# Designs tried in a protein design run: peptides against a protein of PDB entry 4JHK. Part 115

Target 1, 212 residues: chain A of PDB entry 4JHK
Amino acid sequence: EDYKIQSFDLETQKLLKTALKDPGSVDLEKVSSVIVDQSLKDQVFSREAGRICYTIVQAEAKQTNGSVFRRNLLNRLQQEFKAREETRKRSTQEWVCLVSFICNIFDYLKVNNMPMVALVHPVYDCLFRLAQSDALKNEEEVDCLVLQLHRIGDQLEKMNVQLMDELFNLLRDGFLLQEDLSSMGRLLLLEILEFRAGGWKLSDTAQKYYYS

## One batch from the design tools (peptide; made by RFdiffusion4, then SolubleMPNN)

Design b2_p18_8_s4 (from b2_p18_8, 11 letters changed)
Fold by OpenDDE base, seed 1:
Structure b2_p18_8_s4 (fold): chain B 212 residues (1-212), chain A 18 residues (1-18)
Amino acid sequence: as target 1 above (212 residues)
Amino acid sequence: EPAFAPSTVVPTKRVAPV
C-alpha cells in the first residue's frame, strides 16, 4: 500500500516507513507526535494519517500484541482536544484540522468493528462547537462541520441519536434564524439537513441541486 | 469533559470510509 508522506523530510519518512513495518524498532511516542503535528497543519493529510495510524496499530498488534502507539496517539489527541479553544483562537485552520483528524481517527480505528466509545463524546463536542453561532458564520468551520457529518454522521447517530438530534436542532436554527451566515454556509447547512433527513444520502435530484 | 481511553486489549480494525 502506498502512503502519502512526501510532505515530510527524508529522515521522518524513513521513521514512518519503519514504524509501518517494524513498530517495535522505533520510538512510537515520537511517531505519534509527528503524525499529529502534521495533521494539525494539513487537513488533507488527516485522512492519510488515519490510514497510517491504523496500519501502525495493526502492525504492533501483530508483532507484540501491544498498543503503545495507540496509547500515545490517544494521549496526544486528548491533550489537543483539551486545548481546542486556544487552538481555535490561534488558528481556524489548525482548529478545523484538529476536528478533521479526530473524526478520521474515529472513522478508521474500530474496536471489534465498532467505533471507539471513548471518542464519541469528544467528536460530538467538536461538532457542537462548530455548530455555535460564532463558528457558523465562518465558512471554513461550516465546511469542516458538514464534511465530517457526511463522513461519519450515520455512525455517530447510531452511537447516540439524542446528541445528533440536539446537534441538528442547532444547525436548523442556524439555517433559519442566524442572519450573518454566508450564502455558501447557509447552502451547506441546508444540504446537510436534507442529507440526514434522507437517511445520510442524497437523491440524484438533490445531488444535482447541490453539486452540479 | 470525557477522557480518551488510552488503550484497549482488543485490536482495532479499519472500517472502509463511505
Scores: peptide ipSAE 0.032, ipTM 0.625, DockQ to the pose 0.111
Fold by OpenDDE base, seed 2:
Structure b2_p18_8_s4 (fold): chain B 212 residues (1-212), chain A 18 residues (1-18)
Amino acid sequence: as target 1 above (212 residues)
Amino acid sequence: EPAFAPSTVVPTKRVAPV
């Protein structure tokens, strides 16, 4: 298995590799912290981190039937989530990385083969924040919002359709009413509106239109 | 303010990202 961890120094790479194969032999709190820290800095890794976390969780479950990594991961995520407004103020990049990471964790980590219920409201809260007018005018935030909805929107809707309806009401209002949206932002909102309307998939015609 | 709560993660097959 190839995991994209080349951005870490060699010592940290070894730590992560060991965590993936023999999680009981490493400090899983440290591993979780390293993963979260890097995910806040690198959007590419924030996506990969979901897969890495999934693998570590699986490995620990198989090895010891334990959940030390998951517990530490979720604790750190909760800390970052609670501080999300300050993070957004400090760095839009870190903010969208945080959202991306949380969404990827939601996507990969399952409880009873279902998304973790505990993450549903936090994920929605992040997406709702991205759907506010001050965020919709920023293409980086719109891109993040739309990307996550492509990835996990159908799953989130199954968990709470009312929140999804409310979220998309905001997106529709932004698309129609907000005057300071960029052309790209408006296009992205239109695309995701159509994406959901199509059952969280695009027709061939729509695919060609948006991604030609 | 929503909070994360501990949940028992059950090993599952990897979900393919969209």
Scores: peptide ipSAE 0.033, ipTM 0.622, DockQ to the pose 0.114
Fold by OpenDDE base, seed 5:
Structure b2_p18_8_s4 (fold): chain B 212 residues (1-212), chain A 18 residues (1-18)
Amino acid sequence: as target 1 above (212 residues)
Amino acid sequence: EPAFAPSTVVPTKRVAPV
């Protein structure tokens, strides 16, 4: 399989490849740090990092029934989550990469085939932050918000429908009332409102309207 | 603030992103 690690130097690529196949032979804390660091700086990698993490978790579980990688990964994610406001202030790009990565981890890393309950509120907190007025005016943040809701919105709603209702109330208000939205931002909000209203899918007519 | 609590993990089927 292609895990999209071509952007790393050769030594790091070797480290990651070894972690994917023989996790017991490498420093899994270092591996987790490398993955998180790159996910915060590279949007393309951030989107694929969840799959890489899942594979490493499965490989370690099969090899030793261990969970060293997962523990280190989640510890690092918690640190980044706590510092999310400072990250947003420093770099919008790093902030949206962080949100994307957390959402991907929620999507791929499951416990007994179920989403990790501990990630539900952190994910919602990130999405609610993106739904605030100061974020909705930024097209990059709106794009991130809408993308995550397309990917994991249905799963997240099943974990807490009340929070999802509250989130979409904010999105509706932003769409209707906020004056400094970009044209694309407004279009994206309309699309995601319709997406959820349609059961987390678009009709053929809507698909043509938004993506033709 | 919410915490990322440890959980027991068993092998699961991979889920493809939307």
Scores: peptide ipSAE 0.034, ipTM 0.611, DockQ to the pose 0.126
Fold by OpenDDE base, seed 4:
Structure b2_p18_8_s4 (fold): chain B 212 residues (1-212), chain A 18 residues (1-18)
Amino acid sequence: as target 1 above (212 residues)
Amino acid sequence: EPAFAPSTVVPTKRVAPV
């Protein structure tokens, strides 16, 4: 299986490969840190890092019945989450990568077939931040917001429909009232509003309208 | 700020990406 780790140097690739197969033989704290660091820099990796994390978690559980990697991963995520405003100020790219990574972890790391409860509020907080006026004017942030809602919106709603309603109220108001949205940003907001209204799916007609 | 902690120490299940 290809885990898309070509962007790492050879030493780090070896570390990750070993973690995937023999997690007990490596420093899993270091592994978690490396994965988070790269996810903040690389949009493509950030999108797929959840799969790598899942595999390492399963490998460690099977090998030692341990959870060192998951604990370290979540600790690092909490640190990055707390510093999210500073990250956003420093780099919009790193900020949207952080949001994407947190959402991917939410998507891939299920416990008893359910999302990790501890991640629900952090994910919503990130999406609410992207829904603020100062973020909606930035097309890169709108892209991230809409992408995550496409990926995990239905799951998030099942965890807390009230928060989802509040979030989409902000998106509706942004679409209707905010004057400094880009044309594409406004189109994306309209699409995601329709996407949720349609039960988190698009009709064939809507699909053609937005993506043909 | 919310706390990042697993509810239990159990294996996770992979979900297909959307």
Scores: peptide ipSAE 0.030, ipTM 0.613, DockQ to the pose 0.121

## One batch from the design tools (peptide; made by RFdiffusion4, then SolubleMPNN)

Design b2_p19_3_s1 (from b2_p19_3 with Y2F T3V E12R)
Fold by OpenDDE base, seed 1:
Structure b2_p19_3_s1 (fold): chain B 212 residues (1-212), chain A 19 residues (1-19)
Amino acid sequence: as target 1 above (212 residues)
Amino acid sequence: SFVPADMEEVQRLIDEITS
């Protein structure tokens, strides 16, 4: 896999590579902290970090049957989630990076080949926050919301269809009733409404309409 | 409206991993 670690300095790149090859030889708490820190600053990395984390988890499990990395990762994730409103207040970019990171972790870190039940409500909580009127008027937040729903919406719905229905009621109302949506934001909301209605897929006709 | 998330399950998972 391509881990896209170019945003890290050389020392950190070496640390990450070593964690992938020989996790027992590095400070995995430090590794987890570095990944989270970078995910909060880099949107591209935040959407890719799950693959790196999954690989490190598998490498540590294989080498020592350990779980130090995952433990520290989830601890840090919990801390950032708890502080999400303050993060949003401080920086919209960091906020959407956090959401992207949490959703990406949900997508890649599975228990018995199933999504982590523990992350379902936190993920929905983030998406519901993005679906509020004050967030829907910000195109960056709408982009994030729609992107995550494209990536993991079907998985989330399987975990809790009631919450997904409630979320999409908000999105429908936003699309129909909110006046200060950007043109792109309104288009994206319509697209994601159709995406779910179509069983979390787009027809060829719809694909051309929205993305050509 | 915003729906508060329950972090108890996350904490349980962490505790399980650390035990």
Scores: peptide ipSAE 0.031, ipTM 0.545, DockQ to the pose 0.596; fails the geometry check
Fold by OpenDDE base, seed 5:
Structure b2_p19_3_s1 (fold): chain B 212 residues (1-212), chain A 19 residues (1-19)
Amino acid sequence: as target 1 above (212 residues)
Amino acid sequence: SFVPADMEEVQRLIDEITS
């Protein structure tokens, strides 16, 4: 059963299934567009999208030694990234979906089990934007920021510890000094500060305290 | 290039997504 792509119509589901099994027989540009479009609407799908994208990339490489899908995917991501401020202005929900998707692609679309170096700075740029005062006051943006750091923070730090230090300086200042944080936002900032301090791990006690 | 572990993961994901 194709439970992971149930949100799409039957025609699109067929397209995606075919892309996974026989990528050379479908329009991979169209496939990438469909995945990106849905990921910009739904953060839950965005997580699955990363896995789907990785599978399609691998399948195409194996079948034809091609990279059409990955090229189209990354080009679309670049376009969305460049327009991120306009997206944020238009819709906070779409903005956090965009950030989530970029982070999920970073997490799943690896080469020889290594993150794509080209995505490091774009990811940090998104996280730094979420760490600005005007974003920290929005709980939806704080949720996104903290979620991404939970998922890929350790990987990002390995790629550039200096940027991570700078980011967390902003988060610490926000936690301590910013007055218009929501109670949940402040709690989430504290949690993520402790999460990193603990080596990007949560103890059972911390898990119960913050998420039970 | 892909290593054997990568290909195994690809097949696993294909099977999971298309099941």
Scores: peptide ipSAE 0.008, ipTM 0.432, DockQ to the pose 0.028; fails the geometry check
Fold by OpenDDE base, seed 4:
Structure b2_p19_3_s1 (fold): chain B 212 residues (1-212), chain A 19 residues (1-19)
Amino acid sequence: as target 1 above (212 residues)
Amino acid sequence: SFVPADMEEVQRLIDEITS
């Protein structure tokens, strides 16, 4: 299978390709670091990173029953999560990339075909942060919030419906009461409210209304 | 934010896969 790794230099591309096929022959700590670093800069790659990580985890487990890659990945993820407020203050772009990365890891890096329970609350914490009034006024953060809910909202709700209800109460209040939302931000909040209300689906008519 | 309990769970997971 092909992976979108053209943004890396040739040496790093070789490293990643080798990790995917023969993880025991490379420095898996370095591999994890490279993936995280790029995911924090490029939101498009962040989506691909989930698939890459899953493949490496499976390859290492099959080859050596090892988990060195997953250990290093989760350690780095934890470090970045702890520093999320500093990241947000420094760069909104890096912050939304971090959220996207955590959500993509949740989506792809499953254990026994189930979401990693340990990531549920961290994911919700990120989404709740995006749902605060100081974040809702920033269209870039609203874009990120809505995108993640489209991708993994149904899975998250299955893990904890109470937290999802609380989150959407904030989004409803933002839509109705917050004065400094952009027009697009307000539209996106309405769309995601309808998306969940429709069982995490949109009708063809609604799809055309919001995205045509 | 990692709820302290969540952070501990992540650390436990890491410990399990490294032991």
Scores: peptide ipSAE 0.029, ipTM 0.655, DockQ to the pose 0.415; fails the geometry check
Fold by OpenDDE base, seed 2:
Structure b2_p19_3_s1 (fold): chain B 212 residues (1-212), chain A 19 residues (1-19)
Amino acid sequence: as target 1 above (212 residues)
Amino acid sequence: SFVPADMEEVQRLIDEITS
């Protein structure tokens, strides 16, 4: 399997490749830190990071029946989550990268093919934060919110329908009542409202309308 | 509305999954 790690230096690439194949031979805390750091800078990488993390977790489980990597990863994730407001204040880009990373970890790091329960509330907290008025006015945050809901909304809803209902109440209110939404932001909110209403699916025609 | 997560509960859940 090929992983998109070209953005790292050669030494780090080697480290990651070794972690994927022989996790017991590397510092898994360092590996997790590298992955998190890059995910906080590159939203596109965050999705790849999920796959990488999953593979490392599986490799370590098979090799040593250990979970050192996962523990370190989740601990770091928790630290970043706790500091999310400061991150948002410092950089919207880093904030949306953080959200994307958390969501992608939720998407890929499954236990027995089930989402990690420990991540449900943190994910919702991030999405709820993006659904606040001060965030909805920022198209970058709306883009992130809608993207995550497209990716993992159905899974999140299965974990907690009540929270999803509450979240979408905020989105509906934002769509209807908030005046300082960008045109694209408003369109994206409408799209995601329809997306969920359609069972987390949109027709090809509708999708073309919103994203053409 | 926004409901903050119980971080202690999150930690416990993490521990349960990763132990």
Scores: peptide ipSAE 0.049, ipTM 0.641, DockQ to the pose 0.811

Design b2_p19_3_s2 (from b2_p19_3 with Y2F T3V M7L E12K)
Fold by OpenDDE base, seed 5:
Structure b2_p19_3_s2 (fold): chain B 212 residues (1-212), chain A 19 residues (1-19)
Amino acid sequence: as target 1 above (212 residues)
Amino acid sequence: SFVPADLEEVQKLIDEITS
């Protein structure tokens, strides 16, 4: 079994497992709420959450041709996205968890193996926010930005290359011109600039240089 | 609608998470 859900109580674990096997027998709104709540406070879980969400969506579609789970999930995401500035002000950690979750949903919640077009602009909006000067000075936000670009940058670029060019113009300016970046933050910006320039891939040499 | 490959992946994930 997957140990990534062991952080939940036994009742919630049972709920999640049942949602995967027999989604029609559980409250899928509650399931979506539980997943979102945990993802907003645990960035590690956020990635697995994307996989879980995809599986539940597929299971429900197969069983009942329904989309209750996906609807509730996306509605909750929209609410959190709208309140993102308040979240950032309250807690940087919650903010980066939110960004991470939205990006992971984009990555995993595919329709016919294609990204959801509706998530493209929200994802870019989050990344552009992380690329602003007031965010780049915070290493936690830079970590999040760079992590997401490693994971989904190539997919995002395929959806809108113009926005990606604009985003990386900001990152280049930040790297070159912003004075209050941390040493690690500056290094991460350089790495991601080179990562994209290399076709969203790192050579073995580059991997050792930046992450050894 | 979902293609056969998608359904196979779904079953794989279900098995992984629930095992």
Scores: peptide ipSAE 0.007, ipTM 0.421, DockQ to the pose 0.028; fails the geometry check
Fold by OpenDDE base, seed 4:
Structure b2_p19_3_s2 (fold): chain B 212 residues (1-212), chain A 19 residues (1-19)
Amino acid sequence: as target 1 above (212 residues)
Amino acid sequence: SFVPADLEEVQKLIDEITS
């Protein structure tokens, strides 16, 4: 199995590869820190990070029945989450990377093939924050919001349909009532509204309209 | 509207993992 870690230096690549194959032989706290740090800087890597994290968790569980990596990962994630408003104030880029990372961890880091229940509300919290008026006016935040909903919306809804309804009420209101949305932002909101209405799937017509 | 995250549940999970 190949992992996209070319963006790291060779030493770090070696560290990550070793963690994937022999987690007991490396400092898993350091590994988790490296993954989180990069995920907060690179939204593209964030997707890969989820997959990498899951693999390391499984490898450690199998090898030593340990959970050092997951513990450190979640601890760091919680720290970053707690500081999310400060992060948003400092850098929209870092903020959307954080949201992306949390969502990707939710998507990939399953326990017994189920999402971690403890992450449901934190994920919704991030999405609700992105759905506020001050965030919807920023296209970068709208991009992030819509991307995450495409990726994990169906899973989140299964965990809590009430919260999803509330979230989409905000998105509908934003689409209809907010005046300072960009044209692309408004288009993306419409698309995601239709996406959910279609059972988290796009019709052939919609696919052509939005992505052709 | 904004819904506060259940940070306590996350901590519980962490505690369970580390116990």
Scores: peptide ipSAE 0.031, ipTM 0.626, DockQ to the pose 0.639
Fold by OpenDDE base, seed 2:
Formats: C-alpha cells, structure tokens, sequence
Structure b2_p19_3_s2 (fold): chain B 212 residues (1-212), chain A 19 residues (1-19)
C-alpha cells in the first residue's frame, strides 16, 4: 500500500516502510516517536499518520500478536495531551496539529472495529478547548475544530451524545454571542451547526454555499 | 469513558483483551 511519507528523509522512510511490512524487525518505540513528531509539525500528515498507525498495529498483531507500537503511540499521545496547554502557548500550529493527531488516531485506531473508548474524553477535551472564547477568536483553531467535527463528529456523538450537546452549546453561543470572531470563523461555526443538525451531512446547496 | 490519565492503564487492558 502506498503511504504519503515523502516528507521524511530516506532513512526514516525506510524505517516506516519496514515497520509497515515487518514491524518485529524495527524499534517500534522509535517509529511511534517519529510519526508523532511529524504529526505535531504537519496537520496534513496527521490523517496519513492515522492510516499508517493502523496498518502498523495490524501488522504487529498479525506478526507477533503484539501491541508494542500501539502502546508506545498512546503513551506518547498521553504525554503530549498532558502538555497541551503549554503546546498551545508555544505554538497555535503545533496545538492544532496535536488536536488533529489525537482525532485522527481516534478515527483510525479501532479496536474490534470500534473507536477506542479511552480516547473519547481526550478528544472531547481538545474540542472543548477549541470551543472556548480565547480559541474561537483564532481562525486557525476554528478551522481545526470544524475539520475534526466533520471527520469524526458522528463517531464522537455515538460515543457520548451528552458531551456533543454540551460542545455544540458552546459553539452556538460562540456563533451568536462572541464579537471577535472572524467572518470566516463565524461562517464555519454556522456551517458545522447545520452539519450536525443535518445528521452530520450537508445538502448539496449548503455545501456549495460554504465551500464554493 | 476513561480519563486521559488512564490511557496507559487502558492500553494494558486493551492488550489483555485483544491478546
């Protein structure tokens, strides 16, 4: 299978390719670290990272019935999550990459074809943080929030509808009451409100309106 | 649901279930 790993140096690409094919022959802790590090720098890579991680998890399970990679990955995720406020203070870009990473891990790392329950609260915590007033004023954070909700909102709601209701209460309040939203930010909030109201779908007309 | 601080412990449980 083809994976988008061109941004890595050749040695790292080789490492990742080997991990995908023969995970038992590489340092899976190192592999996980490399993936996380890159995901924290490149939000676009984050989605690919999820796919890569899933494949490595499956490969290791099949080869050795092990879960070393997943354990290391989630442990690193936990560490980054704990430091999320410091990350946000340091760099909004790194912060939204972190959120994107966590959300994509949630999306791709399924257990028995189900989302990992352990990630539900961390994901919601990130989204709730993005839904705070100090974050909603930043279009980059709003973009991230809306993007994640488009990607995994329906899954998250299935895991905990009460938290989703609370989250969208904040988004509605932000849309209606917050004065320092950008025009695009307000538009995105409206769009995501409609998106959920439509069962996590948009009509063709609405799609064209918001994204044309 | 689990809290973020439990991720490592939850992973251990998942490993046990899926092993």
Amino acid sequence: as target 1 above (212 residues)
Amino acid sequence: SFVPADLEEVQKLIDEITS
Scores: peptide ipSAE 0.026, ipTM 0.630, DockQ to the pose 0.241
Fold by OpenDDE base, seed 3:
Formats: C-alpha cells, structure tokens, sequence
Structure b2_p19_3_s2 (fold): chain B 212 residues (1-212), chain A 19 residues (1-19)
C-alpha cells in the first residue's frame, strides 16, 4: 500500500516505512511523536496520519501482540487535547490541525472494527468548541468543523445522537442569529445543516449549488 | 449547552493498554 508521506524528509520517510513493515525494529515513541508533530502542522496530512497509525497498530499487534505505538500515540493525543485552549490562543491553524487529527484517529483507528468509544466525547468536545460563537466567526474554524462533520458525522451520530442534536442546534442558531459570520462561513453552516437533514448526504443539485 | 470535557475515557484506555 502506498502512503502519502512526501512531506517528511527522506530519513523520516524511511523511519515511517520501516515502522509500517517492521515496527519492532524502530523506536515507536519517536514514530508516534513524528506523526503527531506533522499532523499539528499539516491538516492535509492528518487524514493520512490516521491510515498510517492504524497500519502500524495492526503491524505491531501481529508482530509482537504489543501496543506500544498506540499507547504513545494516545498519550501524546491526551497531552495535546489538554492544552487545546492554549493551542487555539497561540495558533488557529494548529488548533484546527489538532481537531482534524483527533477526528481522523477516530475515523481510522478502529478496534474490532468499531470506533474507539473513548474518543467519542473528546471528538464532540472539539466540535462543540468549534461551534461556539467566538469560533464560528473564524472561517478557518468553520471550515474545519464542516469538514469533520462531512467525514465522520454519520459515525459520530451513531455513537451519540443526543450530542449531535445539541451540536446542530448550536449550528442552526449560529446560522440564523450570529451577525459576525463570514459569507462563506454562513454558507458552509447552511450546507452542513442540509447535509445532515438529508441523511448525511447531499443531492446533486445541492452539490452544484454549494461547491460550483 | 456543552461543558468542555477532559480525556478521562481516553485515560481509561491508556491505563488498560499499559496494565
């Protein structure tokens, strides 16, 4: 399988490739740190990071029945999550990368073909933070919110429909009542409201309207 | 409304993995 890791230098690419094939031969703490660090800088990489992480987890499980990589990954994730408000204050870009990373780990890092229940509330917590008025006025945060809901909204709703209802109540109120939304932000909120209302899919007509 | 949560549930998973 081909992985999109061209954003790393050649030495790091080699490290990641080795981790994917023979995780026991590399420092898995270092590997996890490298993946998290890059995910916090590059939102595009975040989705690929999910696939890479899942593959390494599976490879280690098969090779040694170990979980060193997953342990280190989740430890680092917890640290970043705890510091999320400071991260947001320092850099909106790093904050949305963090949210993207957490959501993509939720999406790809399945256990027994099921989402990790432990990540449900942290994911919702991030999305609810993006749905607050001070975040909705920032188009970059709205972009992130809408993107994640497109990617994992249906899965997340299956885990807790009540939280999803509450989240979308905030989004509806933001769309209708908040005065300092950007034009694009307001459009994106309307689109995602329609997306969920349509069963987490968008009609061809709506697709052309919102994305043409 | 929603009150920000910690990663208590994730910590439980970490504890399970490291036990």
Amino acid sequence: as target 1 above (212 residues)
Amino acid sequence: SFVPADLEEVQKLIDEITS
Scores: peptide ipSAE 0.033, ipTM 0.627, DockQ to the pose 0.578

Design b2_p19_3_s3 (from b2_p19_3, 5 letters changed)
Fold by OpenDDE base, seed 3:
Structure b2_p19_3_s3 (fold): chain B 212 residues (1-212), chain A 19 residues (1-19)
Amino acid sequence: as target 1 above (212 residues)
Amino acid sequence: SFVPADEEEVERLIDEITS
């Protein structure tokens, strides 16, 4: 599913469009703040924000050879990551949006066509938190966990197979041993276990479901 | 480093998120 920015007010829509085309003419700190704020509130946007961020980074690099936007974005992301436990306590919805956003940035914001190494452990930290028993009982958190693994699991495994093995040990144990999983949660865990076992490959139909 | 997107790619993205 393609995201539509009509959910933003007209002023913010204009700001984002201008940032994409002429980043030097806008306050890039403000732009980064708007994107992060909306990503924490809108689950659909949090899954699409990476592409927007990547494009702004490219536009700024082309225009001024600068990296002001990326710096501000990553600084704000770091702040939100550090506060993730308090965010989870306050709002499960904001927490899963944060995880989705971090994973989406990992997926799209690459340097020299490679994932940012600095994001590997933060991403795994988020996924491991979702794999704890107190999170697995919440279908919303399981949905988030499984969705991210479908989208970036193969990339993450290439970065650190040991952590992926440890993560999936937790997921297997959750599937087999945890009693308070929802029926859908249990099905999702089984599906992701089989997905990895199959080499992270999906049918075309499943591909569209998880990547659009 | 990042490879900058061309103008057509930027326009396509804008169209996708606004249409």
Scores: peptide ipSAE 0.075, ipTM 0.675, DockQ to the pose 0.024
Fold by OpenDDE base, seed 5:
Structure b2_p19_3_s3 (fold): chain B 212 residues (1-212), chain A 19 residues (1-19)
Amino acid sequence: as target 1 above (212 residues)
Amino acid sequence: SFVPADEEEVERLIDEITS
């Protein structure tokens, strides 16, 4: 799936394009705010934002040896993370977009080809929240949970296998014991349980489904 | 996953998201 920035107004489009090519010439705090704001309301963008963010980080590092964008991005992310329960109460859609965005940043915004250690616990905290009974009954939250685990589960497990074991204990219990799951929710939980058991590997067809 | 590594990859990403 290819994202296009034409959904933004012309000024914002120009801002983003310039941030990618010449980050030293724009307000990188504003750029980070725009990206976070859009990621909270647009699920497609939230899943694509990581590659954009990484590109800006690389461009700034190369051009000015700076890290203004990354600093502002992570600060805003921390603020949204702290307010995650209020966000969930206000809008399930914004909540799952937030989780998707955090996971996407974890996936793409690496340091020396390594995941940012500081994001490990925040990511797990979000996934554990999605694994609670009140969230598992909501198909939209289950879909988000399963999607993130498909995309970054193997990386997360490498960072902390104990937390992953605990998470999947909750998912297994939910699948087996929780009575108010939707049919699709139950199917998705079963699928992700089997996915991990199979070593986090997808067929070519499944790969296209989850990553297109 | 798309991870740009150099200026050419940055340009490719720009083209991808703007065309």
Scores: peptide ipSAE 0.034, ipTM 0.655, DockQ to the pose 0.026
Fold by OpenDDE base, seed 1:
Structure b2_p19_3_s3 (fold): chain B 212 residues (1-212), chain A 19 residues (1-19)
Amino acid sequence: as target 1 above (212 residues)
Amino acid sequence: SFVPADEEEVERLIDEITS
């Protein structure tokens, strides 16, 4: 399942392709910046960027045993995370793109087949922010929240079940008590509550919705 | 914090989690 990069200009496409094939021949700091910048603008890319990042990390490790790309990527990601409230204030779209990107990185950039521990709390912080009343009334934020929980909820729970319980208490209360939820938002909250209760097992219909 | 801000700290973290 390869992402199509035709949304980038030709020069950037070439840069990304070269980074994947011969990472030692390009400016990997620039590559990381390009990926983060595009992830903040494009929801589709933000959800797929983790695969590209993982591939570049593996390519650099194989070629030079280096970690320049990952270092720069994570540093930039931390900067964006620290500024997340300002980003949300400025643009809901950029905010949900940021969350999608962080969750996608969590999903794909594993170390020794385990999620990066350093990303656990930042991911939960983002999800808790999406679970606040002012965010639950926005369908775009609810879509993002539920999508991430479908994709990485099981992994996150394994890292910290207490935080997941607290998060879902907020979602339950939102579903039952909050009056200004959209119809779709309410349906999504119910679905994700049932999804976790069922052991994070995807139905055929849910799989088509979230991975089509 | 999300990750160490200092380059040296990042490298230490990477080495720690990949060793």
Scores: peptide ipSAE 0.020, ipTM 0.603, DockQ to the pose 0.143
Fold by OpenDDE base, seed 2:
Structure b2_p19_3_s3 (fold): chain B 212 residues (1-212), chain A 19 residues (1-19)
Amino acid sequence: as target 1 above (212 residues)
Amino acid sequence: SFVPADEEEVERLIDEITS
């Protein structure tokens, strides 16, 4: 499902639109905070926020050769990442939104068509956290984990295949050995194991499921 | 994946997220 900014109030909608068209005329720190805040509350938005962020980055670079938005975005992201365990304790929903957001930023915020190296380990750290036994028993966390791997797994593997191997060792062990997985969780783990084994390729049906 | 590069693509993105 595509996100619609109609969920924001009119002022925020205007702010975002202006940031996309004329970033030099708005407070880009505020824009970044709005995007992060909403991404932590709305997983649908968090999955789409990368496109918006990238567009703002490009717009600012083109207009002023600046990087204020990106700096503020990444600074806020770093803060949220550091507090991820507390976030998870407080709200599983916010936690998976955070992971989705970080992964989405990794996916879209590229430099010279390359992922930001600085985000590789933070992304893996999030995924490894989701791959722990206490997280695998939660279907919401498994869903998040599998979704991210579907979307950026191939890119992450290219950045560090060793970490991906380690991650999937945990997932395989979870699938085979962990008893308190939900039925859906177990199916999702199996699916993602097979997905990677198949070279990170999806059928048309699966493509629709994960990206529509 | 979608990567806007020019003004037209920006407008398309805006349309996608606002309608």
Scores: peptide ipSAE 0.042, ipTM 0.665, DockQ to the pose 0.025

